# Peptides against a protein of PDB entry 2QAS: the designs that were tried, part 51

Target 1, 120 residues: chain A of PDB entry 2QAS
Amino acid sequence: PPEDLMQYEAMAQDALRGVVKAALKKAAAPGGLPEPHHLYITFKTKAAGVSGPQDLLSKYPDEMTIVLQHQYWDLAPGETFFSVTLKFGGQPKRLSVPYAALTRFYDPSVQFALQFSAPE

## One batch from the design tools (peptide; made by RFdiffusion4, then SolubleMPNN)

Design b2_p17_7_s1 (from b2_p17_7 with E9N A10S A11F)
Fold by OpenDDE base, seed 5:
Structure b2_p17_7_s1 (fold): chain B 120 residues (1-120), chain A 17 residues (1-17)
Amino acid sequence: as target 1 above (120 residues)
Amino acid sequence: SYTEPAPDNSFVPAPVL
């Protein structure tokens, strides 16, 4: 069969990343996520553009998963990355994660899951 | 969200697919 020169698979993956961006924008809106929705987001900690406390990121040399449920502060979902403040060990930490660094998205409330390939 | 209590991210396990 002929080679796909349009790269439809890549386009589809990018579109799916758009779902995460859209979900985060909903989460950032007044009132936050509609109950009982909450988000588990996994990303490559060493991917380009990932930023956060070195002590925190050092604990996760490959990937880490964060959860956005009730207590998430200053969520700022930009067009290429999002930033958010979450508590780790009772301490607020600010993370900045490019959507391209994501490897997994999951909403347990409706068992909606997405997986992505991300550069190291 | 600046509302209800929620688990600290250090104690929330990653979900299983």
Scores: peptide ipSAE 0.279, ipTM 0.745, DockQ to the pose 0.234
Fold by OpenDDE base, seed 2:
Structure b2_p17_7_s1 (fold): chain B 120 residues (1-120), chain A 17 residues (1-17)
Amino acid sequence: as target 1 above (120 residues)
Amino acid sequence: SYTEPAPDNSFVPAPVL
């Protein structure tokens, strides 16, 4: 096929990452996500900018999936990354994840899914 | 949300698409 010098796929990926950012901003708004919406987010744990408890991230050497449903605290969706506090074994943990590290986004309530290529 | 019950993130399998 012809060479795509415009890199449309990359542009599309960036635009779709914007959807995730927008969704997280909705989730961070007062009252949280409108029921029954909730989000499953998968990301490369070793991607640049990913931050969290060492013991936690070490358990997931490749990818990790988190769920934002009901119990998520201090969700802060920035322009390039988001941070959130979630419970793992009843213990609150803070994660910071660049949107560029995402590999999957899913809202089961409406079966909306997005997949992304992320650097390792 | 702070008060509603929710799944523990200890083990969250990736949902089937």
Scores: peptide ipSAE 0.281, ipTM 0.749, DockQ to the pose 0.259
Fold by OpenDDE base, seed 1:
Structure b2_p17_7_s1 (fold): chain B 120 residues (1-120), chain A 17 residues (1-17)
Amino acid sequence: as target 1 above (120 residues)
Amino acid sequence: SYTEPAPDNSFVPAPVL
């Protein structure tokens, strides 16, 4: 087939990343996500723009999955990345993750899933 | 959310799709 100079697949991926951003914005709004919705987000820990405690990220050399359900604070979904405070071992830690670093998004309450290709 | 308690994020296995 002819070469796709429009990069449609990439555009589609970006559009789907927009779903994650929108979902996080809903989660960040007053009242949080409507029950029983909750989000599992997987991302490449070494992707550009990912930041958080070194000790934490060091434990996940490739990917890590976080869950946003009840115990999450100061969720700030920006236009290119989101940041959130979660507890790890009982201690609050702040993570900043670019949407481009995402590889998986899942809401088990309605079995809605998305998968993405992200730089390793 | 500042309501109900939830699992600590120290270990969160990826859910089966």
Scores: peptide ipSAE 0.275, ipTM 0.750, DockQ to the pose 0.290
Fold by OpenDDE base, seed 3:
Structure b2_p17_7_s1 (fold): chain B 120 residues (1-120), chain A 17 residues (1-17)
Amino acid sequence: as target 1 above (120 residues)
Amino acid sequence: SYTEPAPDNSFVPAPVL
Protein backbone atom coordinates (compact mmCIF):
# COMPACT_ATOMS: atom_id res chain seq x y z
CA PRO B 1 0.00 0.00 0.00
CA PRO B 2 1.09 3.60 -0.50
CA GLU B 3 3.27 5.17 2.18
CA ASP B 4 1.68 7.83 4.38
CA LEU B 5 4.17 10.67 4.34
CA MET B 6 1.71 12.96 6.14
CA GLN B 7 1.73 10.82 9.30
CA TYR B 8 -2.01 11.19 9.73
CA GLU B 9 -2.16 8.66 12.56
CA ALA B 10 0.28 10.69 14.64
CA MET B 11 -1.66 13.88 13.90
CA ALA B 12 -4.85 12.18 15.03
CA GLN B 13 -3.23 11.05 18.27
CA ASP B 14 -1.98 14.56 18.95
CA ALA B 15 -5.46 15.92 18.40
CA LEU B 16 -6.86 13.39 20.86
CA ARG B 17 -4.22 14.38 23.41
CA GLY B 18 -5.94 17.75 23.21
CA VAL B 19 -9.06 16.10 24.58
CA VAL B 20 -7.13 15.10 27.69
CA LYS B 21 -5.80 18.63 28.09
CA ALA B 22 -9.28 20.06 27.75
CA ALA B 23 -10.69 17.58 30.26
CA LEU B 24 -8.00 18.47 32.78
CA LYS B 25 -8.73 22.15 32.32
CA LYS B 26 -12.34 21.41 33.19
CA ALA B 27 -11.16 19.47 36.23
CA ALA B 28 -9.02 22.41 37.35
CA ALA B 29 -11.86 24.92 37.11
CA PRO B 30 -13.77 25.99 40.23
CA GLY B 31 -15.92 23.17 41.49
CA GLY B 32 -13.92 20.53 39.64
CA LEU B 33 -15.44 17.94 37.36
CA PRO B 34 -19.20 17.55 37.29
CA GLU B 35 -20.26 14.48 39.22
CA PRO B 36 -19.87 11.60 38.55
CA HIS B 37 -17.07 12.29 36.08
CA HIS B 38 -13.57 11.30 37.18
CA LEU B 39 -10.37 10.55 35.31
CA TYR B 40 -7.90 7.68 35.09
CA ILE B 41 -4.67 8.72 33.40
CA THR B 42 -1.88 6.33 32.42
CA PHE B 43 1.58 7.50 31.37
CA LYS B 44 5.10 6.25 30.72
CA THR B 45 7.07 7.01 33.87
CA LYS B 46 10.41 7.20 32.05
CA ALA B 47 9.23 9.51 29.29
CA ALA B 48 11.06 12.80 28.86
CA GLY B 49 9.63 15.52 31.06
CA VAL B 50 7.97 13.24 33.60
CA SER B 51 8.88 14.24 37.14
CA GLY B 52 7.86 13.21 40.63
CA PRO B 53 9.08 11.46 43.77
CA GLN B 54 11.91 9.07 42.98
CA ASP B 55 10.50 6.33 45.17
CA LEU B 56 7.14 6.49 43.44
CA LEU B 57 8.47 6.53 39.89
CA SER B 58 10.95 3.76 40.70
CA LYS B 59 8.08 1.59 41.87
CA TYR B 60 6.52 1.89 38.41
CA PRO B 61 9.41 1.53 35.94
CA ASP B 62 7.24 1.32 32.81
CA GLU B 63 3.94 3.11 33.31
CA MET B 64 1.53 4.03 36.07
CA THR B 65 -2.09 5.07 36.38
CA ILE B 66 -3.36 7.90 38.53
CA VAL B 67 -6.94 8.75 39.39
CA LEU B 68 -8.39 12.22 39.70
CA GLN B 69 -11.51 11.90 41.81
CA HIS B 70 -12.39 14.10 44.80
CA GLN B 71 -8.91 14.01 46.36
CA TYR B 72 -6.54 15.91 44.10
CA TRP B 73 -4.91 19.28 44.70
CA ASP B 74 -3.33 22.12 42.75
CA LEU B 75 -4.13 20.66 39.35
CA ALA B 76 -2.32 22.81 36.83
CA PRO B 77 -2.98 21.86 33.20
CA GLY B 78 -0.47 23.68 31.05
CA GLU B 79 -0.10 23.66 27.30
CA THR B 80 2.48 20.87 27.10
CA PHE B 81 2.20 19.20 30.52
CA PHE B 82 0.04 19.07 33.62
CA SER B 83 0.98 18.85 37.27
CA VAL B 84 -1.10 17.65 40.20
CA THR B 85 -0.80 16.72 43.86
CA LEU B 86 -2.18 13.31 44.83
CA LYS B 87 -1.98 11.13 47.91
CA PHE B 88 0.01 7.91 47.97
CA GLY B 89 0.00 6.05 51.24
CA GLY B 90 -1.65 9.06 52.76
CA GLN B 91 1.19 11.35 51.73
CA PRO B 92 0.75 14.20 49.25
CA LYS B 93 3.07 13.92 46.26
CA ARG B 94 3.37 16.10 43.20
CA LEU B 95 3.60 14.72 39.67
CA SER B 96 4.36 16.54 36.45
CA VAL B 97 3.41 14.73 33.24
CA PRO B 98 3.76 15.87 29.63
CA TYR B 99 0.76 15.07 27.49
CA ALA B 100 3.16 13.33 25.12
CA ALA B 101 3.87 10.76 27.84
CA LEU B 102 0.25 9.62 28.06
CA THR B 103 -0.72 6.12 27.00
CA ARG B 104 -4.31 5.97 28.27
CA PHE B 105 -7.18 8.18 29.36
CA TYR B 106 -10.43 6.88 30.81
CA ASP B 107 -13.59 8.30 32.34
CA PRO B 108 -15.55 5.34 33.76
CA SER B 109 -18.67 7.41 34.35
CA VAL B 110 -19.40 7.45 30.62
CA GLN B 111 -16.96 4.73 29.55
CA PHE B 112 -14.94 7.17 27.47
CA ALA B 113 -11.46 5.86 26.65
CA LEU B 114 -8.45 6.97 24.64
CA GLN B 115 -5.18 5.15 23.99
CA PHE B 116 -1.90 6.57 22.76
CA SER B 117 1.56 5.47 21.72
CA ALA B 118 4.11 7.32 23.81
CA PRO B 119 7.86 7.61 23.30
CA GLU B 120 10.29 6.41 25.96
CA SER A 1 -10.69 19.35 44.53
CA TYR A 2 -12.41 17.75 47.50
CA THR A 3 -16.10 16.95 47.57
CA GLU A 4 -16.07 13.54 49.24
CA PRO A 5 -13.56 10.83 50.19
CA ALA A 6 -11.87 8.86 47.43
CA PRO A 7 -9.38 5.99 47.46
CA ASP A 8 -5.70 6.69 47.99
CA ASN A 9 -3.95 6.59 44.63
CA SER A 10 -1.68 3.79 45.81
CA PHE A 11 -4.68 1.46 45.90
CA VAL A 12 -6.36 2.36 42.62
CA PRO A 13 -5.90 -0.14 39.79
CA ALA A 14 -6.12 0.78 36.14
CA PRO A 15 -9.62 0.15 34.79
CA VAL A 16 -10.13 -2.48 32.14
CA LEU A 17 -11.27 -1.20 28.76
Scores: peptide ipSAE 0.295, ipTM 0.749, DockQ to the pose 0.273; fails the geometry check

Design b2_p17_7_s2 (from b2_p17_7 with A6E E9N A10S A11F)
Fold by OpenDDE base, seed 1:
Structure b2_p17_7_s2 (fold): chain B 120 residues (1-120), chain A 17 residues (1-17)
Amino acid sequence: as target 1 above (120 residues)
Amino acid sequence: SYTEPEPDNSFVPAPVL
């Protein structure tokens, strides 16, 4: 079969990563997400650009799933990465995650799901 | 009255797609 030199699948995945960015921007707006929408986001913890407490990231050597629903603060969705404050064991922790590190995005309220390939 | 605290991100089950 012919070789795809345009890399259309990669372009499509990048476009779909834009959906995550847009969703997070909605979540960061005043009032947050419209109920009952909430977001499950999975990412590779060792991907380039991922930042957070060492003890937390060490606990999840491969990938980690976070939820934006009940308790999240200072969500800042940038153009290449987002940052957010979440509680773990009652303690607030700041995470910064590049969109390129994402492997899964899910909104159970409408069963909307996206999957992405990310470097190991 | 008592209200159960909202869950944090300590343990988030990965939803089945």
Scores: peptide ipSAE 0.276, ipTM 0.735, DockQ to the pose 0.246
Fold by OpenDDE base, seed 5:
Formats: C-alpha cells, structure tokens, sequence
Structure b2_p17_7_s2 (fold): chain B 120 residues (1-120), chain A 17 residues (1-17)
C-alpha cells in the first residue's frame, strides 16, 4: 500500500480529540451535561502535562479513568488541557489533563466511544 | 433520614464499551 505522507490518521485523531474538548466545554457550561449524559475519561497518568495529587497519581501508575457525572466541579476545558475538581474519598482533588494524554472517552448514555493513542 | 451520598471518583467501574 502507498505511504501516507499526509498522516491522515493523526489528523483524524486530533479532530477526535477536538470532540472530547467540545464535549467537556458542554459539560462546563451552566447546568452541566444534559442528563443522562456523563463521561468516562481515561488517560495516561505519566503523560507529560498530567498534574494532580501525588498520592492519587501514584495509585494509578499507568492509566486512570475518571467519571464526570454526579460530582465534578470547576471544570475548565482549555485548548490543550482540561482541569477539573473531583472527589476521592470525599476529598476534593484537582486534576489537570492534556487532551494528548487521553486514551479513551466514553459516554454510556448513548454508547459513544473514542479511543486514542497516547504517549507511553 | 440519612441516605448514602452519590458516588464520587473513589471507585469508577470500567465502562463497558
């Protein structure tokens, strides 16, 4: 097969990462996500730019999945990363995750799923 | 009466894709 010098797959991946960003922006809007929509986001915890409590990230040395449904606060979807406050053991924790660190995105309400290649 | 609070991110079951 011919060599793809355009790197279309990478372009498609970037576009799909844009879907996640857009979804998070909707989630960050007043009122949050329209029920029953909720998001499962999986990311590489050691990826460049990932930031959060050391104890939490240490607990998940490879990948971590967070859910944005019942409890999430101050969701701030930036252009290259998003940050959000979630509770773990009743304690609020702030996470900052670059979109490039994502490996999976899923909305069970409509069974919409995306998978991404992320840096090892 | 007291009711169990909604789950936080302490336990997030793996989504069934």
Amino acid sequence: as target 1 above (120 residues)
Amino acid sequence: SYTEPEPDNSFVPAPVL
Scores: peptide ipSAE 0.273, ipTM 0.732, DockQ to the pose 0.193
Fold by OpenDDE base, seed 4:
Structure b2_p17_7_s2 (fold): chain B 120 residues (1-120), chain A 17 residues (1-17)
Amino acid sequence: as target 1 above (120 residues)
Amino acid sequence: SYTEPEPDNSFVPAPVL
């Protein structure tokens, strides 16, 4: 079959990663997400640029899913990564996740799902 | 009486498609 030298699939995935970024920016805006929208975000914990408490990341050697609905603070969606404070075991933890590390995005309220291939 | 708070990210399972 013909070789895709344009790498359209990667381009498409990058474009769709932009949807996640845009959604997070909406979530970070005053008032947060419009109810009942909420976000499940899955990412590879060992991907380059992923940052957080070592004890937390060690519990998830491959992938980790976080939910942004009621208990999240200081969501900061940058251009290449987002950071957010979440509670684990009642303790606030700061996570920084590059969009390139994402493997799944889901909004159950409207059953909107995206899946991505992420490098190690 | 005591009302249990909403679970944090430790107790939220990933949704099934």
Scores: peptide ipSAE 0.251, ipTM 0.720, DockQ to the pose 0.239
Fold by OpenDDE base, seed 2:
Structure b2_p17_7_s2 (fold): chain B 120 residues (1-120), chain A 17 residues (1-17)
Amino acid sequence: as target 1 above (120 residues)
Amino acid sequence: SYTEPEPDNSFVPAPVL
């Protein structure tokens, strides 16, 4: 096929990452997501900018999936990354994830899914 | 009274697409 000098796929991927950002902003708004919407977010744990408890991230050498539904606090969707407090074993943990680290986004309520390429 | 707490992120299986 002809060479794509416009890099449309990359542009499309960035645009789709914007969907995740927008969804998280909705989730962060007062009242949270409109039920029954909830989000499953998968990301590369070793991607640049990913931050969280060492003990937690160590359990997921490649990628991990978090769910924003029942228990999430202080969701802060920034322009390049989002941070959120989730509970693991009843213990609150703060995670910071760049949108660029995402590999999957899913809302089971409407079966809306997105997949992304992220650094290994 | 006791009610089972909502599940946290301890184990989140990958949803089936």
Scores: peptide ipSAE 0.283, ipTM 0.739, DockQ to the pose 0.237

Design b2_p17_7_s3 (from b2_p17_7 with E4L E9N A10S A11F)
Fold by OpenDDE base, seed 4:
Structure b2_p17_7_s3 (fold): chain B 120 residues (1-120), chain A 17 residues (1-17)
Amino acid sequence: as target 1 above (120 residues)
Amino acid sequence: SYTLPAPDNSFVPAPVL
C-alpha cells in the first residue's frame, strides 16, 4: 500500500484526544459529570509534561490509571493538559497530565473506550 | 479504530475512592 504522507492516523488520534479534553471540561463544570458517568484515565507517567509527587510517580514507573468519579478535587482541564487532586492512601496528591501522555480513556457507564499511542 | 470494545480496566492501580 502507498505511504500515507498525510498521517491520517495521527490526526485522528489528536481529534480523539479532544474528546477526552471535552469530557474533562464537562466533569469540571458545576455539578460535575451527569451520573452515572465517570472516567478512567491511563497515562504514561514518564511522558514529557507529566508532573506530580516524585514518590507517587516512582511507584508507577510506566503507566498510571486514575479514576474521576467522586473522590477528586480541583479538576482543571486546560487546553494542552489537565490537573487534578486525588487521594492515594488517604493523602491528597496533585497531578498534571498532558493530553498527549494519555494511553487509555474509559467511561464504564456507557462502555465508551479510547486507546492512544503516547510518546515517552 | 481508536474506539474499542469495553475493556476490563477496573483491576489496576488507582486512587483511593
Scores: peptide ipSAE 0.030, ipTM 0.617, DockQ to the pose 0.105
Fold by OpenDDE base, seed 5:
Parts: C-alpha cells; structure tokens; sequence
Structure b2_p17_7_s3 (fold): chain B 120 residues (1-120), chain A 17 residues (1-17)
C-alpha cells in the first residue's frame, strides 16, 4: 500500500486527545463532572513530562490508571498537560501528566473509551 | 502490557483495559 506521508493516523489520535483535554476542562469547571460521569485515565509513568511523588511512580513502573470521580482536587487542565491531586492510601499526591503520555481514557457511566499510542 | 489498578478514589472497580 502507498506510504502515508501525511501521517493521518497520528493526526486523528491527536484530535482525539483533544477530547480528553476538553473532558478534563469540563471536570475542572465549577460543579465538576455531571453525575454519574467519571474518568479513568491511563498513562505511561516514564513518559517525558510525567511528574509526581517518587514512591508513587516507583510503584507503577510502566503504566498506571487514575480515577477522577469522588475525590480529586485542584484539577488543572493545561494545553499540553494536566495536574491533579488524588489520594493514594489516604495520602494526597499531586500528579502532572502530559496528554501525550496517555494510553487510555474511559468513562464507565456511558462506556465511552479511547485508546492512544504513547511514547515509552 | 500489564496495566496497574486504579487508586482508592473510585467507587466503581477499575475497568478491564
């Protein structure tokens, strides 16, 4: 088959990453997500730009999934990355995740799912 | 690859991804 020099698949994935960004912006707005919507977000913990507590990232050497449902604080969705405070074992932790590091997005309330290829 | 479970801030169990 002909070589795709336009890289349309990558462009399509980037467009869909925009859905995640938009969803997070809705979640960060006053009132948060409309119930019962909540978000499962999976990302590569070693991807460039990912930051968080050493103990947490060490526990998840490849990928980890976070949930934005009942207990999340100070969600800040930027243009290239988002940051959020979550509790792990009752301990609040701040994570910063570039959208490019995402591998999966899922909203169980409506069974909406997206999958992405992320750098190692 | 192996996907690690979600943290303790969810009511619904982590989905199978």
Amino acid sequence: as target 1 above (120 residues)
Amino acid sequence: SYTLPAPDNSFVPAPVL
Scores: peptide ipSAE 0.075, ipTM 0.708, DockQ to the pose 0.235
Fold by OpenDDE base, seed 2:
Structure b2_p17_7_s3 (fold): chain B 120 residues (1-120), chain A 17 residues (1-17)
Amino acid sequence: as target 1 above (120 residues)
Amino acid sequence: SYTLPAPDNSFVPAPVL
C-alpha cells in the first residue's frame, strides 16, 4: 500500500489510549465502575515511567496484567499515567503506569479489547 | 509476552488474548 505520511495508525492509537484514560477516570469516580465492568490492563514492566515494588516488577520482566475489579485502592488516573494500589498476598503494592506503556486493555464484561504498541 | 500476576482481586478469568 502507499506510504501513509499522515501516520493515521499512530493517531488512532493515541486517541484510543484516551479511551483507557477515560475508563480509568470512571473507575476512580465515587462508586467505581458500574458493575459488571472491570478492567484488565497489560503493560510493559520495563517501559519508561513504570514504577512499583522492585521485587514485584522483577518477577514480570516483560509484561504484567493487573485487574481492576474487586480490590483496588487510590486509583489516580492522571493525564499521562495512572497509579493504583493492589494487594498481593495481602500486602498493598503501589503501581504507577504511563498510558504509553500499555499493550492491552480489556473489559471482559462487554468483551471490549484494545491493543497498543509500547516501547520495548 | 503476557504475564498475569496473582493480585488478591483477580477472581475472574484472565483476558482473552
Scores: peptide ipSAE 0.162, ipTM 0.749, DockQ to the pose 0.287
Fold by OpenDDE base, seed 1:
Structure b2_p17_7_s3 (fold): chain B 120 residues (1-120), chain A 17 residues (1-17)
Amino acid sequence: as target 1 above (120 residues)
Amino acid sequence: SYTLPAPDNSFVPAPVL
């Protein structure tokens, strides 16, 4: 088959990452996500740009999944990454995750799922 | 205002897709 010099598959995947960005922007808006929508986000913890407490990230050498439902604070969805404060063991922790680090996105309320290839 | 409770993120399993 002909070689794809346009890299269409990568373009499509990046477009889908845009869906995550848009969803997070909705989540960050006043009032948060409309019920019953909530988001499960999985990402590679060692991907470039991922930032958070060392003790937390150390527990997840490959991937971890976070949930944005009801209790999330200071969600800041930027153009290349988002940051959010979530509770772990009852303690608030700040995470910063590039969209490029994402491997899965899921909204159980409508069973909407996306999967991505992220750097190892 | 009232804030609905949510699971602690320490124990969030990967969802079944």
Scores: peptide ipSAE 0.292, ipTM 0.766, DockQ to the pose 0.238

Design b2_p17_7_s4 (from b2_p17_7, 7 letters changed)
Fold by OpenDDE base, seed 1:
Structure b2_p17_7_s4 (fold): chain B 120 residues (1-120), chain A 17 residues (1-17)
Amino acid sequence: as target 1 above (120 residues)
Amino acid sequence: AYTAPAPDNSFVAPPVL
């Protein structure tokens, strides 16, 4: 097929990353996620812009999955990244994840899944 | 395919009211 100089596939992926952003904004709104919705978010831990405790990220050198259902605090979905506080080993940890770092988004309640090609 | 969360985040405890 002809060369795609418009990069439509990349545009489509970026648009779908927008779905994740929108979902997180819903989750951050008063009342949180409507039951039974909950979010599995997988991201490349070494992607540019990913931030968190060194010891935590060191345990997951490739990718990491977080779950947003009950145990999450101060979810802040920005325009290019989101941040959230989760407990690891009983200790609260702040994570900051660019949407561009995502590799998977999944809501088991309705079996809605998205997969992304993230930078390495 | 379904992927399990990281071990440290694998258990989603119910909310504490």
Scores: peptide ipSAE 0.058, ipTM 0.640, DockQ to the pose 0.154
Fold by OpenDDE base, seed 5:
Formats: C-alpha cells, sequence, structure tokens
Structure b2_p17_7_s4 (fold): chain B 120 residues (1-120), chain A 17 residues (1-17)
C-alpha cells in the first residue's frame, strides 16, 4: 500500500485522546458526571509522566484501570495530564496520568469505548 | 477542586475489557 506521509492514524489517535480529556473536564465540573455516566480509564503504569504511590504502581507493573464514579476527588484535568484522588483499600491516593499513557477509555453507561497505543 | 457529590463506588483493577 502507498506510504502515508501525513500520519493520519496518529492524528486520529491524538484527536480521540481529546475525547478523554473533554470527558474528564466534564467530570471535574461542578456536579460531576451526569448520571449514570462513569468512566473506566486504563493506562500504562510505567509510562513517562505517570505518578502515584509506589506500592500501588508496583502492584500493577504493566497496566491498571481506575474507575471514576462518585467516589473520586480533586479531579484536575490538565492539558497534557490529569490528576485525581481515589480510594484504594479505603485509603485516598493521588494519581497523575498523562493522556499519552492511556490505553483504554470506557463509559459503561452508554457502552462507549476507545483504545489507544501507549508508550511502553 | 471538585469533590464527589455523593458516595458510590470506585476501585482499581487489572485492565478491564
Amino acid sequence: as target 1 above (120 residues)
Amino acid sequence: AYTAPAPDNSFVAPPVL
């Protein structure tokens, strides 16, 4: 097949990462996500820019999935990464995840799913 | 920053398909 010098696939993936960012911005707005929307977000735990408790990240050396539904705090969706506080084993933990580290986004309420390639 | 308006559930797990 002909060579794609435009790199359309990469452009499309970047655009779709924007959907995640936009969704998180909605989630961070006053009132949170509109019911019954909630988000499952999967990311590479060793990707550049990922930050969180060592014990937690060590438990999931490849990927982990977090869920944002009611029990999330201080969601801060920046332009290149988001941070959020979630409870793990009853303890609040702060995670910071670049959008580039994401491998999956899913909203079960409407069965909306996205998949991405992420740095190893 | 934003805080959850009502409790429900949150957790971490291996990748969910």
Scores: peptide ipSAE 0.116, ipTM 0.663, DockQ to the pose 0.253
Fold by OpenDDE base, seed 4:
Structure b2_p17_7_s4 (fold): chain B 120 residues (1-120), chain A 17 residues (1-17)
Amino acid sequence: as target 1 above (120 residues)
Amino acid sequence: AYTAPAPDNSFVAPPVL
């Protein structure tokens, strides 16, 4: 088949990243997500713009998955990245993750899943 | 497959392969 110079698949994935952003905005609204919805978010830890505790990110040299359900604070879904505070070993840590770094989004409550190609 | 974490836990899981 002819070469897709428009890169439609990539554009479609970018559009679907908007679903993640919208879901996080719902999660950040007063009252949080409607139960039983909760979010598993997987991202490339070395992707550009990812920031967080060095010790934490060092444990996950490729990808890590965070869960937003009961214990998360100050979720801030921006236009290009989101940030959130999570507890690791009882210690609050701030993560900042560009939507472009995402490789998987999953809501087990309704079995809704998205997969993305992210920069290596 | 991933399961819901305990209500009082912040959870980080290894990547799904």
Scores: peptide ipSAE 0.045, ipTM 0.665, DockQ to the pose 0.438; fails the geometry check
Fold by OpenDDE base, seed 2:
Structure b2_p17_7_s4 (fold): chain B 120 residues (1-120), chain A 17 residues (1-17)
Amino acid sequence: as target 1 above (120 residues)
Amino acid sequence: AYTAPAPDNSFVAPPVL
């Protein structure tokens, strides 16, 4: 097949990562996500720029899925990464995840799904 | 945000595919 010198697939993925960013910005706005919307976000835990508690990340050596629905705090969707506080064992933990590390985005409420190839 | 009480472990799950 013809060689795609435009790299359309990569451009499309970048655009779709923008959807995730925009969704997180909505989630971070006052009042949070409009119910029943909630977000399942899967990312490569060893990807560059991912940070969080070692004990937590070590439990998920490949991928981790976080859920933004009932309990999340201080969601900060930046331009290249987002940070969020979630509770584990009753303790708040801060995660920082570059959008480039994402492998899946899903909103079960409307069955909207995105899948990405993320750098290892 | 807090929308409903739930076990905190509900917010981390294995990859869902």
Scores: peptide ipSAE 0.052, ipTM 0.652, DockQ to the pose 0.291

Design b2_p17_8_s1 (from b2_p17_8, 10 letters changed)
Fold by OpenDDE base, seed 3:
Structure b2_p17_8_s1 (fold): chain B 120 residues (1-120), chain A 17 residues (1-17)
Amino acid sequence: as target 1 above (120 residues)
Amino acid sequence: DDNYQEDQAKKFQEELA
């Protein structure tokens, strides 16, 4: 087949990443997500731009899933990445994750799921 | 729950496995 110089697949992926960004903006608003909505977000821990405690990221050499439901603080959804404070082992830790690093997005309350191809 | 993140994430991954 002919070569796609428009890179439509990448455009489609970026459009879908916009859904995640919009959902996180709702989660960051006063009062948080409307019950019973909550989010499972999976990302490549070694992707460019991912940052957080070394000991935490080392436990997940490939992918990591975080939950945004009842225990998340200072969620800041930017234009290219989001940051959030979560407790691991009772200790608050700050994570910063580019939307480009995402591989899965899921809201169990309505069974809404998205999958992405993320760069290394 | 001090292990909320770990527990919920594990539960989710087990469901997909």
Scores: peptide ipSAE 0.362, ipTM 0.847, DockQ to the pose 0.899
Fold by OpenDDE base, seed 5:
Structure b2_p17_8_s1 (fold): chain B 120 residues (1-120), chain A 17 residues (1-17)
Amino acid sequence: as target 1 above (120 residues)
Amino acid sequence: DDNYQEDQAKKFQEELA
């Protein structure tokens, strides 16, 4: 097949990462996500720019999934990464995740799913 | 729920398996 010099698939991936960013911005707005929407976000824990407690990240050497539903605080969706406070084992922990580190986005309420390629 | 994140993530992974 002809060589795609435009790299359309990569552009499409970037556009879809924009969906995640937009969804998180809605989640960060006053009132949070409209019920019953909630988000499962999976990311590569060793990807460049991922930041969080070492003990937590060590527990998930490949990837981990976080849920944004009823217990998330100080969600800050930036242009290249988002940060959020979540409780693990009852303890609040701050995570910072570049959108480029994402491998899956899922909203079970409407069965909306996105998958992404991320660096190993 | 002290283990909210862990519980929800576990449920999600089980559903995808």
Scores: peptide ipSAE 0.370, ipTM 0.850, DockQ to the pose 0.899
Fold by OpenDDE base, seed 1:
Structure b2_p17_8_s1 (fold): chain B 120 residues (1-120), chain A 17 residues (1-17)
Amino acid sequence: as target 1 above (120 residues)
Amino acid sequence: DDNYQEDQAKKFQEELA
């Protein structure tokens, strides 16, 4: 096929990352997500800008999936990354994840799924 | 549920496997 000098696929990926950002903003609003919506978010743990406890990230050298449903706190969706407090092994941990690090997004309630390419 | 994240993530992974 001919060369795509417009990089349309990259544009589409960025647009779809915007869906995740918008969904997280809804999740961060008072009252949280409307029932029964909840989110599974997978990201590359070694991607630039990913921040969290060393012990936690060490357990997931490639990717990890977090769930936003009943146990998440202080969700802060920024324009380029989001941060959230989650409990792992009963301990609250703060994660900061750039949208560019995402590889999958899923809402089981409506079977809405997105897949992304992320830095290796 | 002290292992909520781990348990739910596991379920998700199994579903997609």
Scores: peptide ipSAE 0.366, ipTM 0.847, DockQ to the pose 0.902
Fold by OpenDDE base, seed 2:
Structure b2_p17_8_s1 (fold): chain B 120 residues (1-120), chain A 17 residues (1-17)
Amino acid sequence: as target 1 above (120 residues)
Amino acid sequence: DDNYQEDQAKKFQEELA
């Protein structure tokens, strides 16, 4: 078949990352996510731009999944990354995750799933 | 729930496995 010089698949993946960004912006709005929607977000912890507590990231050397449902604070979905405060072991931790680092996005309430290839 | 993140993430991973 002819070579795709437009790289449409990459464009589509970028658009789908936009879905995650848009969903997080909804989650960050007053009142949070509309029930019963909640988000499982998986990302490569060693991807460029990922930041958080050293002990937490060391515990998850490859990738980790966070959940945005009932206990998330100060969700700040930027244009290239989002940051959020979550409690791990009862302690609030601030994570910053570029959208490019994502490998999975899932909303169990409607079984909506996205998968991405993330750079290291 | 002090382990909310860990518990929910674990459940998710188990469902995917």
Scores: peptide ipSAE 0.365, ipTM 0.849, DockQ to the pose 0.917

